# Peptides against a protein of PDB entry 9GMZ: the designs that were tried, part 53

Target 1, 343 residues: chain A of PDB entry 9GMZ
Amino acid sequence: TGFPLELLTRPATERLAYFENYTVAHPRLKEVYEILMRTIAEPAGASFIFVYGASGVGKTTLRLRVEQKLTELALPKLESDRARVPVVGIEAIAPESRYFNWKEYYTRALITLEEPLIDHKFDYGVRGISRDNFGKINVESKVVAPALRRALENALIHRHPDVFFVDEAQHFGKVASGYKLQDQLDCLKSLANMTGILHCLLGTYELLTFRNLSGQLSRRSVDIHFRRYCADSPEDVQAFKSVLLTFQQHLPLAETPNLVDHWEYFYERTLGCIGTLKDWLKRVLSDALDREATTITLKDLQKRALSVAQCQKMFKEIQEGERQLSETEADVQNLRSALGLGA

## One batch from the design tools (peptide; aimed at target 1 A25 P27)

Design b2_p22_2 (made by RFdiffusion4)
Pose (drawn by RFdiffusion4):
Structure b2_p22_2 (pose): chain A 343 residues (1-343), chain P 22 residues (1-22)
Amino acid sequence: as target 1 above (343 residues)
Amino acid sequence: AAELAKLEAREPFVPTPVEGEV
């Protein structure tokens, strides 16, 4: 397989768009996608899905793919329920203040729930907020956060989304003190429990500070680790080389450049993160299409790679995250012994 | 107990062929 040969006659813009729209279902992403879809289809009391992963591993692409896939299920379901949004997804806003702005979060979450059939919803539940009949949801600055949250809860319990996505969930950790971390997630827990809607939280390894704050949160959450490819296990190396081969075969050029020969350097500057690899390859392809180059040279790759210091910081954070998320037989044995079960 | 059950529910990773999609 490979890129369509017709693209050679087309201008560079078509080649670049093709490569941008191209995706690879590498094994780690496939497994994480399957787990996430299975868990969304049947939460069974869980109120959170934590998706831990390094920067550039593909969390956002996973969210977008699963949003598109779930939207397909909604079309047959719509014949039964006219007013139902299948999936709602938003991004956590990094606050300018010391603490996360819950009022702005509620405002944006309610705004994202706009639908053309707004007449079905009627009143949101609290005065001071309504659509301006121009397709935009208007909220009043005098409306307090408890009333806005109550309106959001009513809207969510009416619409009943399958899953609620909060991309970049590490921004929830912006707090004014050292003790507010548990409350920051307890608020979202209460919202999810009352609305009966699973809140899937995606973020980098900084989200691990939101992991096990309390036993209640521990039970109300499901951990999904989007692990990067590690050079230690030969199977992961084989997979990383294989992803490079797929990219080598699928980037539009006169002749396919050799990328497997330089797999070590790619891993050096990408740490196995597939998104970081594709961003680099797309940048190099864009640079090459400017000069109409027939192949990719190592010099082109080196020109638009990542700095050593940046990769050092990436690896340090990744090592800390993998160390925190590691699970061994020793931990299982320790828990068995402490539980008094034995063996 | 719930923590132990959570750890025991974790399955090992098994690789699959790399597939391309547009």

Design b2_p22_2_s1 (made by RFdiffusion4, then SolubleMPNN; from b2_p22_2, 10 letters changed)
Fold by OpenDDE base, seed 3:
Formats: C-alpha cells, structure tokens, sequence
Structure b2_p22_2_s1 (fold): chain B 343 residues (1-343), chain A 22 residues (1-22)
C-alpha cells in the first residue's frame, strides 16, 4: 500500500507533511521499540534506560512513538487522575559553555511538565515560578538551579509519568573532565531516586562513557543498542532495501521513483541510518514539489546528499562506538572464562 | 477531551511490511 493518491491533487505543503509524518516500522525500530516498551512496563528496579546508537539512526522517532503509545495506554487513567502526565520528553541542549546548564535543563523540564489543560495546578513551593493565564510556566531569572531542581522533583512526583525521556543525552557528557561527568551522573541518579521516576537517556555512542564511569549506574540501568543496518550482513542489506521500497511507495509523486536500484548509493550516504535516509528524502521531496516535478531523479538525490567528508566523519564516530561495544562483549567473555563459566 | 486530542495529535505511526519482496 502506497501513499493516498488524492495527495497528488493537494498542495505541496500537505504532500510534504504526509511524508514528514510517515514512519517506516523497520526491523531495528520495531525491535528497540518492543524492548523499550517492555522495559518501561517492567523496569525490574532499574532507574535508568540508556538507548544509544548512531546519529540519525532514528532515536527521536523511537521516543515519539513510545510517547504516543504510553499516552494511548494511559487514556483510561487520565480521565480519573487529572493530575497525571503519562510521559515526559525533553531534548538536552548542547551547552554554549564547557558546563552543562542545569538551570536551563530544569526550566525546560518544568515547562514540558506543565500542560495548560491540566485542571489540577499545584504550587511548586518555589518563589519566582508562576503560571500565566494560559497556564504557561514563567521562571524568573533570580530562581537558582537548586530551587528549580526541587520544583522539578515535586512536579515529577505530582505528575507521575511512566518515564522521563531525555533526548540528545550525550550533551550531559560535554564536561572537561571525567570527574565532572560523574557529578552529572550522580545528579541525574539522585533526581531519579528522589522522584521514583524511570529516566530514559537517548543519545549517541558517547553515552557509553556514562555507563562505564559508574558501576552503580550499571546495576540500575538497562542498555538498549539501536543498531544501524550493516552492509556486511545480507539480512541487514535486505532490510535496508525494504525500507527504500517502502519510502519509494510513500513519496507523494505522480511517478514512483526507483530508489531500490540505487541502494548502494543510499547506503554510502546514510551509513545504514534510517533517520538520515528520511531526512535526505524529505529534502529531495521538498525540492521536487517546489519544481512541480513528477518524480525524483538520481541528480535530485545527489544535490541533497551528505558530502563524502560528512559521511567519513560520521562513519569514524560509528566505528568507534561499535568497537567499544565489541570490546565490552569480549570483556564479558573474558570475565566468564575467568569465573570458570564455560564459553 | 481537548487534552486527549492534543496528546494524541502526534504524528501517526504507519507500520511498514518488514519483508518487502525486493
């Protein structure tokens, strides 16, 4: 089943919006989705979930789908518990300075937790936090980070989300020393412990550095690797081709472009990352719609492709992350051997 | 409720067939 054919008579904005909103449920996304949903339902005493993988693999798409599903599952309870927020998701910001801005983080979390349509407004117990007539939170500049933390702790306890998502969580690690990185992790661990709310950190392979720094976090965390598709796996190549076929069928153009025959070029410029692929196709579709083109050509694809230099940089970052995971697997085998547990 | 509609107004998930015959 392709796109709705009626879209061909609709404005370019609606055609583009259709493709933007379309999500391919590819094998790796389904696998990670099922693991994440199961882990949120049964955390087994975990306080953290780490979801790591390449930039552009689709972590934000995963988060948004889980947030939607958790909201749907919470609907019957939201009618009786008007104070509840089923799920909270924020994006961590890259610090402008060498230090993570906790004040900004807490402020964004508080703003995200405040739904204007929630009837039960509570006092945060902090002077300089107010609501406007639209229910928007205003935080005065004089409010310090420790006060915002207490406000967030109270808000998380009062709203009882099933999970707190932090996207781009590698930005917590942008501190000049491993010691300060541990302090950031201890701060997050303390927030999770004080609120009783499960935290899910989504990010790049830089999140592995967080896992390795704290043997205590390792005991209270679940790790989920969101893998890219690998060209050395026939099954992964077939899955990647299947994703191309699906996107080909869901581009709202008069003539279906042949994307599958160019699978190697798509792989070269996406490294098997479906988010990168979707963003590329979105740019190309936008250009095609602006020109009132009937289809997409290889020339149109080439015009919006990532440069070879960008792909080489991204690939080095992926290889380093995959190497660190492979070393960890070898370390597990060495540990098992040293414990007298057979291979 | 308007709240539920707002919460559910997120981008639809359209499952793709895992096995496209290529």
Amino acid sequence: as target 1 above (343 residues)
Amino acid sequence: SDRLQRLLSRKPFVPSPVEAEV
Scores: peptide ipSAE 0.083, ipTM 0.681, DockQ to the pose 0.049
OpenDDE base, seeds 1, 2, 4, 5: peptide ipSAE 0.053, 0.028, 0.032, 0.059; ipTM 0.662, 0.610, 0.668, 0.675; seed 2 fails the geometry check

Design b2_p22_2_s2 (made by RFdiffusion4, then SolubleMPNN; from b2_p22_2, 9 letters changed)
Fold by OpenDDE base, seed 3:
Structure b2_p22_2_s2 (fold): chain B 343 residues (1-343), chain A 22 residues (1-22)
Amino acid sequence: as target 1 above (343 residues)
Amino acid sequence: SDELQRLLARKPFVHTPVEALV
């Protein structure tokens, strides 16, 4: 089924919002969603989930879908337990300095845990945290990071979410020499252990470097690889073409564009990353709606495509991440052989 | 439900239902 035809008579803003809110249920997203939902339901003593994959593969979309589902599943319990927040999700900010801003991280997490609909004002036990008349948390400048951490620990214990999501979690790794990176990881471990809350870190393949720094994490973490589609796999090419077919049916334009015939060009400029594809099509749709165009042309696509230089850089980062994973798989086989378990 | 909509409205992102992934 395509977009609702009534959208063709609606304002450009509403047409764009429809496409923006539309999500293609592509095979890799479904697979990772099922694994992640199962792992959240049965963590088996894990304190961390690592979801890693290419930039623009769709990790934020995955998070939002899981957050929605966990909220739906929690609804019957939320009527009786008004203090509960079913799921918390934040995005890690790239630090402006050589140091991760833990004060900002804790403040954002506290703000995200504050629900305007929770009539019960939770006391964080920390002076200098107040609420405005709208229920928004205000943190005074004098409040130090250790106090905000304690406030977050208390809030997470009281609100008891099924999972704490941190999107763009590779930003934890960008700031620190190997020693300081271990300290950051130990800080997150301590937060997970003290609260009993499962943490899910979503990020690029740079998250593997962060994961590998702690042999103790390996025992308490679940790894989920969110793969891109690969052009050397016939099944992946067919899945990618099916995504293009679905998007062309859901572009609210008078004439359905033929995106599928240009699949190689779409693959070249997205590297098989569906989030990158969606963002590209969104930009092109916006331009088409602004011109009151009936369809999208190849020229319209070319105007908003990532440059070849951007794609080459992104591809190099992907290849390095995929290589590291393949080496890890080979190391596991070598370890099994050395243990006499057979290959 | 109105409760689900209120809880989801706390999220900055509007997205398709989870059922679209099934």
Scores: peptide ipSAE 0.030, ipTM 0.445, DockQ to the pose 0.037
OpenDDE base, seeds 1, 2, 4, 5: peptide ipSAE 0.007, 0.008, 0.010, 0.015; ipTM 0.380, 0.408, 0.421, 0.463; seeds 1, 4 fail the geometry check

Design b2_p22_2_s3 (made by RFdiffusion4, then SolubleMPNN; from b2_p22_2, 7 letters changed)
Fold by OpenDDE base, seed 2:
Order: C-alpha cells, then sequence, then structure tokens
Structure b2_p22_2_s3 (fold): chain B 343 residues (1-343), chain A 22 residues (1-22)
C-alpha cells in the first residue's frame, strides 16, 4: 500500500503535507509506544516516566501519537466531563540564561491546558491571569513564578490529564550548578506529587544525568530507552530497510525511487534515527516538488544529507549516552552479584 | 560502533549513477 495516486494531480503543498503527516509504524516506535501507553494506563505508583534516546530517533513523533491516542480514548468521557483534558504536552525551552525560566514553563503549560473544547473558563485563583475573547490565556508581567505554579497545580488537579509530557526535557539540566539541578528535580517532583499527575520527560541522553541526581526519583520513575537501529544487528538492519521501503512507497512522486538499495548511505547519514531520515527525505521531496520532478536521485539525496562531520559529532553524543546506559546495566548486575542474587 | 566508524571514515560516496535509484 502506497500513497494515494490522486496526490500526483494535487498541488505540491498537499503532496508535501501528506508525507509530513505520514508516520511509519517502525518496530522501535511501536515497542516504545506500547510500553509508554501501558505505563500511562498502569503507572504502579510511578510519578515520572523518562523516555531517552538519540536526537532524531522519533521522541516527538512518539509523544504526538500517544497524545492523539489518549485524546481518542478520552473522547467518550470528555462528553460527560467537560473539565477533563486527556493529555498535556509541552516542549521545554533551552534557557537563554544560566537560570531555568520557571515563569515561562508554567505559562506555556497553562496555555497548553487551554484546549478549545474547554467551555468552562477555569478560575486559576491568581490575579493577573486572564483570558481574551478567544480563550487565550494572558499572563500579566507582574505575575510571579510561585503564583503561576499554584495556577498550574490547580489547573492540573481540575483538568486531571492522564499524563503531562515535557519534550526536550534535557533543557532542565542546562543549569550552572548541580545544586540548582537538584532543586529543579525537586520542583518537578513536588508538582507531580501535589497534582497527582504522572509526568513523562522525553529527551536526549543528557536526561540521564538529570535522572541519576535523585535516588528518590529513581524509586518512582519508569525508564524507557528509545533505541536507534544499530548496523551491527541484522534485525535492526532489516527493520531500517523496511522503513526505507515504506518511505519509498509513501513519497508522492510519479516514479517510485529505490531507497532500499542505498540503505548503507541512509544509515551512515542518519545513524539509524528514523526522525533524521524522515526530515532528510522531507527536504529532498520539497526540492523535487519545487522542480516538478518525477522522482528523486542520489544527487538530490546528497544535496540535503547531513555532512560527515555532523554525523561524527552526533555519533559521539550517541555513543556517550549508550555507554552511560550500559554502565548502569552493569551496575545493576554488580549490585545483584554483591547481594548474592545470581546473574 | 566500529562498523559505523568505518562507514563514517569512508570517503564520500562516489555518486552511484542516477539510474540505480530509478
Amino acid sequence: as target 1 above (343 residues)
Amino acid sequence: ADELQRLLARKPFVPTPVEALV
């Protein structure tokens, strides 16, 4: 099954939008999706879920698919409970300063909790938070971070989402001192505890440093490693080739390009990260559509590929993250051995 | 790790003829 053939007669914008909106249900995405959905349904007293993996592995795609599914599952209940929001998803922004902007974080979270389907204006109990005629939250400059936190706590309690997603959560770790990083973890932990809302932090392997700082968070967290495909695994290579075949079939071009025969080049320039692959193919498709081309060529691919230097940098960051995880697994085995538990 | 490092150390792919993608 490929793209709808009628797209070939449609504008370039619609053809590109089809590919942008298309998601390959690849094995690693499906596995992590099933684990995450199960963990959200049955958190077993966990307050946090950590989802970590390489940049461009597909964490944002995972989040959006879970958000969509949680919304679909909640729709029958939302008709009776108009106060409920099924899911909240925000992206953590890199601090411009050595200090994390909690005021901005709380403001963004509050804005995201303003789903259009919410007929009932919630009073946040905080002066200087208003809504315009379009339901958009306006936060006056005089409103301080502790007041916005109370507003968010009240909103999360009232809306009771199944999960609160924070994408790019490694940005919480970009603080000048280990003490401030612990304080940020304690702030997030306090928010989760005060609201009873499960928090899911999605991020790069830099999130591991954040996770490891609190032995108390470790006891109340579930860890999900979103792995890339590895070229040393025949199964992972086959899965990566299958993804290329699927993308090949879903590029809305008159002539189907043979991506699969170039799998090694695609792997070299994506490091087994499907998000990186999709973004690359999107750029190449856009260029092809702008030229009214019937297909894409290796030259078109090469023009939009990441440089070898970029791939080498990204690969070093991945290897360091994978190393830290392997050490943690070895530490568990060493702990088991030290406890007299067999390997 | 070593295999990918070997791939990344390879000279930029000589453009395979365009005919191989069609």
Scores: peptide ipSAE 0.020, ipTM 0.341, DockQ to the pose 0.026
OpenDDE base, seeds 1, 3, 4, 5: peptide ipSAE 0.008, 0.000, 0.008, 0.000; ipTM 0.339, 0.319, 0.326, 0.330; seed 5 fails the geometry check

Design b2_p22_2_s4 (made by RFdiffusion4, then SolubleMPNN; from b2_p22_2, 6 letters changed)
Fold by OpenDDE base, seed 3:
Structure b2_p22_2_s4 (fold): chain B 343 residues (1-343), chain A 22 residues (1-22)
Amino acid sequence: as target 1 above (343 residues)
Amino acid sequence: ADELQRLLARRPFVPTPVEAEV
């Protein structure tokens, strides 16, 4: 099924919004979604889930789909338990300094937990946190990070989400020393333990550095690798072509562009990352709509493609992450052999 | 559907994505 043909008579903003809100349920997304949903339902004493993969693989799309599904599953209970929030999702901000801004993190988490339609004003027990008439949380400048942490702990306990998502979680790792990185992990671990709320950290392969630094987190974490599509796998190439076919059918243009015939060029400039592909097509669609174009050409694609230099940088980061995982798998095999468990 | 959309609309970060199977 293609896009609704009525969109061709709609404003460019509606046509672009349709494509922006369009999600392809590609095989790797479905696989990771099922693993993540199962892990959230049955965490088996885990306090953390790590979802790692290439930048632009689709981790944010995964999060949003899980948030939607958890909200849908919670609906029957939310009528009786008006205090409950089924899921919380935030994006970690890149630190402007060598220090992670915990005050900002806690403030954003509190704001995200604040639903404007929660009739029950929860008192956070912290002076200098107030709600405006619109239910928006205001945090006074005098409120310190430890007080905001206590407010967040109380809010998470009271709202009892099934999971707390932190997107772009590699930003916790952008601290100048391994010692400070351990302190950040211990801070997150303490928050998860104090609240009893499962935390899901989504990020790049830089999250592997976090996993390796805490042997205690490894015992209470589930790891989910969100893989890109690989050009050396015929099955992955076919899945990538199927994604291109689906996107070309859902571009709200008068003439369906032939994206599939250019699959190698799309692969070269996305490295098999579907989020990167979607963002590229969104930019190209925006340009086409601004020109009232009937279709997208290869020249239009080339204008909005990532540069070869950008792709080479991204590919090096991916190869390093994939290498670290392969080494970890080999280390597990070596450990099993050394323990006499067999290969 | 409408109640789900209302609950999702309360969260500025959850667009209601249209899903297609590949």
Scores: peptide ipSAE 0.023, ipTM 0.512, DockQ to the pose 0.076
OpenDDE base, seeds 1, 2, 4, 5: peptide ipSAE 0.012, 0.008, 0.020, 0.005; ipTM 0.400, 0.384, 0.516, 0.390; seeds 1, 2 fail the geometry check

Design b2_p22_3 (made by RFdiffusion4)
Pose (drawn by RFdiffusion4):
Structure b2_p22_3 (pose): chain A 343 residues (1-343), chain P 22 residues (1-22)
Amino acid sequence: as target 1 above (343 residues)
Amino acid sequence: SPTFTITEVTWSGETREVDDLS
């Protein structure tokens, strides 16, 4: 397999768009996608899905793909319920203040729930907020956060989404003190419990500070780790080389450059993160198409790679996250002994 | 709407085109 040969006659813009729209279902992503879809289809009391992963591992692409896939299920279901949004997805806003702005979060979440059939919803539940009949949801600045949250809860329990996505969930950790971390997530827990809607949180390894704050949160959450490819296990190396081969075969050029020979350097400047690899390859391809190059040279790769210091910071954070998320037989034995079960 | 192309890669390195990530 490979890129369509017809693209050679087409201008560089078509090649670049093709490579941008190209995606690889590498094993780690496939497994994480399967687990996430299975868990969303049946939460069974869980009120959170944590998706931990390094920067550039593909959390956002996973969210978009699962949103698209779930939207397919909604079309047959729509014949039964005319007013139902299948999936709602938003991004956590990094606040300018010391603490996360819950009022803005509620405002944006309610705004994202705009539908053409707004007549079905009628009143949101609290005065002061309504659509301006121009397709935009208007909220008043005098409306307080408890009333806006109540309106969001009513809207969510009316629409009943399958899953609620909060991309970049590490921004929830912006707090004004050292004790507000548990409350920041308890508010979202209460919202999810009352609305009966699973809140899937995606973020980098900084989200691990939101892992196990309380036993209630521990039970109301499901941990999904989007592990990067590690050079320690040969199988992961084989998979990383294989991803490079797929990219080598699928980037539009006159002749396919050799990328497996330079797999070590790629791993050195990507740490196995597939998104980081594709961003680099797309940048190099764009640089090459400017000069109409027939192949990719190592010099081109080196020109638009990542700095050593940046990769050092990436690895430090990744090592900390993997160390925190590691699970061994020793932990299972310790828990067995402390529980008094034995063996 | 954009057109997306997805290729599957296995642990053994085998590859093919698929509709989605499954």

Design b2_p22_3_s1 (made by RFdiffusion4, then SolubleMPNN; from b2_p22_3, 12 letters changed)
Fold by OpenDDE base, seed 4:
Structure b2_p22_3_s1 (fold): chain B 343 residues (1-343), chain A 22 residues (1-22)
Amino acid sequence: as target 1 above (343 residues)
Amino acid sequence: MPKYTTIGVDREGNTWEVDDLL
């Protein structure tokens, strides 16, 4: 099983788009997807889902697949409930300033929530929010963050998505000096409580610091660790090689490149993160298509690889996150032991 | 919505179509 051979006669843009839209449902992605879908279907009183893992592990791919599936499952009901949006997903923006821009966040959330062709005009109860002739939300510059929050609360209640996704959610942790990270948590908690909408925050291991600040959120949250593949695990190495094998078969090139023989080099430069791998291969494929190349070589890979220094930095960040999780697991064991429960 | 092709990969390296991820 490989790419459709007819792609070899198609424009480079179609060939690249095929690979961009191609997803390997690798074991960790499948596991996290199944847990996430089940948790969305049956939140059991949870208000938050935290999905954390290394940068480039595939969290955005996970989000997009869940968004797609929730939309497909909702299609039969959307004919009868024209107000409903099945899912909303946004990316939290890294603040240009030392503080998280809530105004921008609420604006993007409102825009994204209303991008679906919903025939029903909703009154947000806020002046300066309108729809254009194409149904797109326009927010006037005069609208203040507290008004945008109320508009978003009303929109979320009215549209009633099964989940609200926030990708790159570690950016909520970027608070100006003198502000408490707790205030950001309390803001999100209030939004979830006021709307009754389940929030899924996807982010790096920096999200753990955010999650741990509220013992009240911990009782109303589900944690999902999206692990990278580890080279010290034979099973993880085999899964990583299987992903490489699948990608090499789905690169729309005349000659199938041998990626699997270079698995250690791919691992060294991706740290076992499949998103990082896909992005690397996408860059290399784009270069190959621009040259009308028949295949990808090791030199082509090397040209677009992350530097060793970048990988070393990323690996230190991963190790710190994995350490914090290991400490949390040890704390659970210590708590169980202190309670007279077996380890 | 963008059409995504999703192929499952098991630990043995076998590929399968993932209807649940589509």
Scores: peptide ipSAE 0.013, ipTM 0.451, DockQ to the pose 0.679
OpenDDE base, seeds 1, 2, 3, 5: peptide ipSAE 0.016, 0.010, 0.011, 0.009; ipTM 0.511, 0.438, 0.427, 0.413; seeds 1, 2, 3 fail the geometry check

Design b2_p22_3_s2 (made by RFdiffusion4, then SolubleMPNN; from b2_p22_3, 10 letters changed)
Fold by OpenDDE base, seed 1:
Structure b2_p22_3_s2 (fold): chain B 343 residues (1-343), chain A 22 residues (1-22)
Amino acid sequence: as target 1 above (343 residues)
Amino acid sequence: SPTYRTVGVGRNGETSEVDDLL
C-alpha cells in the first residue's frame, strides 16, 4: 500500500501533484466530517455552523471534502433541477484596510455561486452585473455593496445550496471595535435569514469571539470543534504516528523515508496539526524532487521546519483557544450544578 | 489500540486502505 510506483518515472511536477492531492483520512477529520455532513442534512432550524480549530488543523481540507460529497450526492437531482447549486464555498480575505470589504465578499460569493457551466441564467435585478461570452460573471466597478448583496440574496434563493461555506471566517473579526464585529455578524445573520441558506463559517479560534458576542446567533448555531492531536493522549499520539506512516508511504520517492521514528520532532513542529504536517512534507518533497533525491533525510526536514519561535507563537494561540473552550465546558458544568442537575 | 486505518483519498476518489500496522 502506497503511491503508484509508476510515479517514479514521471516528472517532478506530477509526483508533487500526487502528494498535494493526497488526503489522509485521519480520525479527527473523519469525526468532524461526519458531524458536519449530519448537521448540513438535518440543521434543525440552525442558520449557522461554526467550525473552529487551530491554524493548519485541516479545515480547508474538511470543507473541500464536504463540498465534493455534497456535489456527488446532488448530481442525480441536478439533472432535473438545472437551476440548483448543491454547495457554494468561498474563502474570506483578510482586509487590507481596517474594514472588511463587503463589496469584494459579495462579488466573490456571486462569482463562485454562478459558475460558467450553469445553463439556467437568471436576471440578478442589478445593473452592472453581466456574463461574458464564457458565462463568467463580471461585476462593474460602479456596482455598490448593497446592490451586490441583493444580487447574492437572489442568487442564493434561486440556486438554493444546501450550505454556504466561508473559509478563513476569522477575517470578519479583524475590526477594531466589538460593535463593528456585531454589525458584521448581523449582516451575515440577515443574509442567512433572507435566503434561508445555512451558513458554515470555518476558521481559527478567533471565531469563538463571534459566538460569544451574539446570544441570538448562539441559539441558531451549531458548533464543531476541529481539535488537533494532543501529545498527552495516547490515542492521539497513535493517530498522529499513523498519519506519519501514511504520509511516508505516499511520498513518491524511490526510498521510503522513516518519518515515524521522528514522530516527536514532527509533533514539536506541527503541534499535532495535520495540515501543517502536510504543508511541511510538501515543501520537503519539492526540495527532494528538485535535487533528484532518492529519499528525505532529517536535515531536509529541518531545513523546511517551522522555527521554534513560530511554533511557540502558534502554540500560544492554540492554548488560548483551547482555554476559552474549556471555560465554556466549565460554564456548562457550573450551570448544571447551579440548576441542581447532578454531574 | 484501535488500529486507525488511515484511508488515503486521492483526487479522483481513489481510496487506498493503508493498513496501519501500528
Scores: peptide ipSAE 0.018, ipTM 0.446, DockQ to the pose 0.111
OpenDDE base, seeds 2, 3, 4, 5: peptide ipSAE 0.017, 0.013, 0.015, 0.022; ipTM 0.493, 0.467, 0.469, 0.474; seeds 4, 5 fail the geometry check

Design b2_p22_3_s3 (made by RFdiffusion4, then SolubleMPNN; from b2_p22_3, 14 letters changed)
Fold by OpenDDE base, seed 2:
Structure b2_p22_3_s3 (fold): chain B 343 residues (1-343), chain A 22 residues (1-22)
Amino acid sequence: as target 1 above (343 residues)
Amino acid sequence: MPKYTTVGVDREGNTWETEDLL
């Protein structure tokens, strides 16, 4: 089925909002979603889940879908346990300073855990944490990072989310000498252990450097590789074409554009990343709606495409990440061979 | 909650609309 035809008579803002809110459950997203949901349900003593993949592969879409599903599944329990939050998700921000701002991280996490709609006001036992008249948490500038950590630990224990998401988690790695990166990882590990809350770190392939620094985390972490679609795989090409087919049917335009016939151009400018594809189509749709256009043309696509130079940069970053993972797989095979287990 | 329209896409190119998130 395509978009609701009634959208053609609706304002451009409503037509755009439809496409923005539209999600294709493409095979790679579904696979990673199923693995992630299963791992959250049965962590088997894991304290961390690492979800890594290319920028624009769809990690934020994955997170939001898992957050929504965990919320839906928790609704029957939330009626009896009004203190519980089913899931919490934050985005790690690139620090403005040479040091990771743990105070800002804890503040953001507390603000996210303590939505105004939660009837049970938790006393954090920390002076300078208050709620405004709207129930929003306010953290005074005088509150120190150790006090905010204790407040977050208490909040996580009390709210008991099934998972704590940190999106853009590669930002933990950008600030530190290898030693400081280990300290940050040990801090996160300590938070997960003290609270008993499963942490899911989502990020780019830069997250692999962070993951590899702690051999102790390897025993208590699950790795999920959110792969892009690869043009050398017939199955991946078919899946990418099917995504284009679905998007062309869900663009709220009077004439259905033929995106599938241009699949190679879409692949060239997205590197098989569906988030990048969706964001490109959003920009093109916005331009088409502003012009009251009946369809999208190749010329409209070209105006909003990433440059070849941008794609080349992104592709190098992807290739380096894919290489590091391939080396890790080879190391496992070498270890198995050395143990006499066979390849 | 924003109702996301979710369409499943298989490897064969078949699409299905689900009210379920995935």
Scores: peptide ipSAE 0.056, ipTM 0.678, DockQ to the pose 0.770
OpenDDE base, seeds 1, 3, 4, 5: peptide ipSAE 0.031, 0.018, 0.025, 0.025; ipTM 0.555, 0.522, 0.580, 0.586; seed 3 fails the geometry check

Design b2_p22_3_s4 (made by RFdiffusion4, then SolubleMPNN; from b2_p22_3, 11 letters changed)
Fold by OpenDDE base, seed 1:
Structure b2_p22_3_s4 (fold): chain B 343 residues (1-343), chain A 22 residues (1-22)
Amino acid sequence: as target 1 above (343 residues)
Amino acid sequence: SPTYRTIGVDREGNTWEVDDLL
């Protein structure tokens, strides 16, 4: 099945929006989705889920799909419990300064929890937090981070989401000089403990630093590795080619481009990351639609490809993350062998 | 090569295709 052929008569904006909103259900996405959904349903006393993987592997796509599914599953219960929010998802913002902005984080979390679709207005018990005439939260500049934290704790307890998602969670690692990364984790741990809400942190391999620093969090955390496709695995290469075949069928162009014949070039410039691949194809599709082109050529791909230098940098970051995981797995096996438990 | 199922949802909430991830 390909794109709806009616799109060929539609404006370029609608054709681009179709491809933007199109998600390939590739094997790694499905696997991580099933593990994450199961872990949210049965957390077994976990307070944290860590989802880590390469930049552009598809973590944001995973989050959005899980948020959609949890919302859908909750709809029958939300008719009876109008105070409940099934899921909350935010993106952690890279600080403009050398330190993570907790005030901004708490403000964004409150705004997301209290979207105007919920008729049940909650009183935060904090002066300087109000709703405008459109139901949007307004936070006065005088409201300090500790007051916003208390408001968020109360809102999370009242709304009782099944999970609190934080995307780009590696930004919690941006600490000012003299502050400890552990203090950031203790803040998150305290929020999870005070509210009883499961937290899911999605991010790059920089999240492994958080995993390793908190031996106490490790006892109450579940780890999910969102792997890229590897060129040394025949199964992964076949999966990657099948993703290319699916994308070429869903590019709303008059002539179907042959992406599969260029699979090695696509792999070279994406490192097996499907999000990076989709973003690249979106840029190339936008250019093709602007030119009223009938198809995409190799020259069009080359104009929007990541540079070799960008790919080399990204590959080093991936290799370091994969190495840290492999060392941890080897250390566990060595410990088991040393304890006489066998490999 | 097998094609993977996909989900397309527009900004208006219209579904173009539904797969097992829904």
Scores: peptide ipSAE 0.011, ipTM 0.370, DockQ to the pose 0.130
OpenDDE base, seeds 2, 3, 4, 5: peptide ipSAE 0.008, 0.005, 0.006, 0.000; ipTM 0.420, 0.344, 0.372, 0.327; seeds 3, 5 fail the geometry check

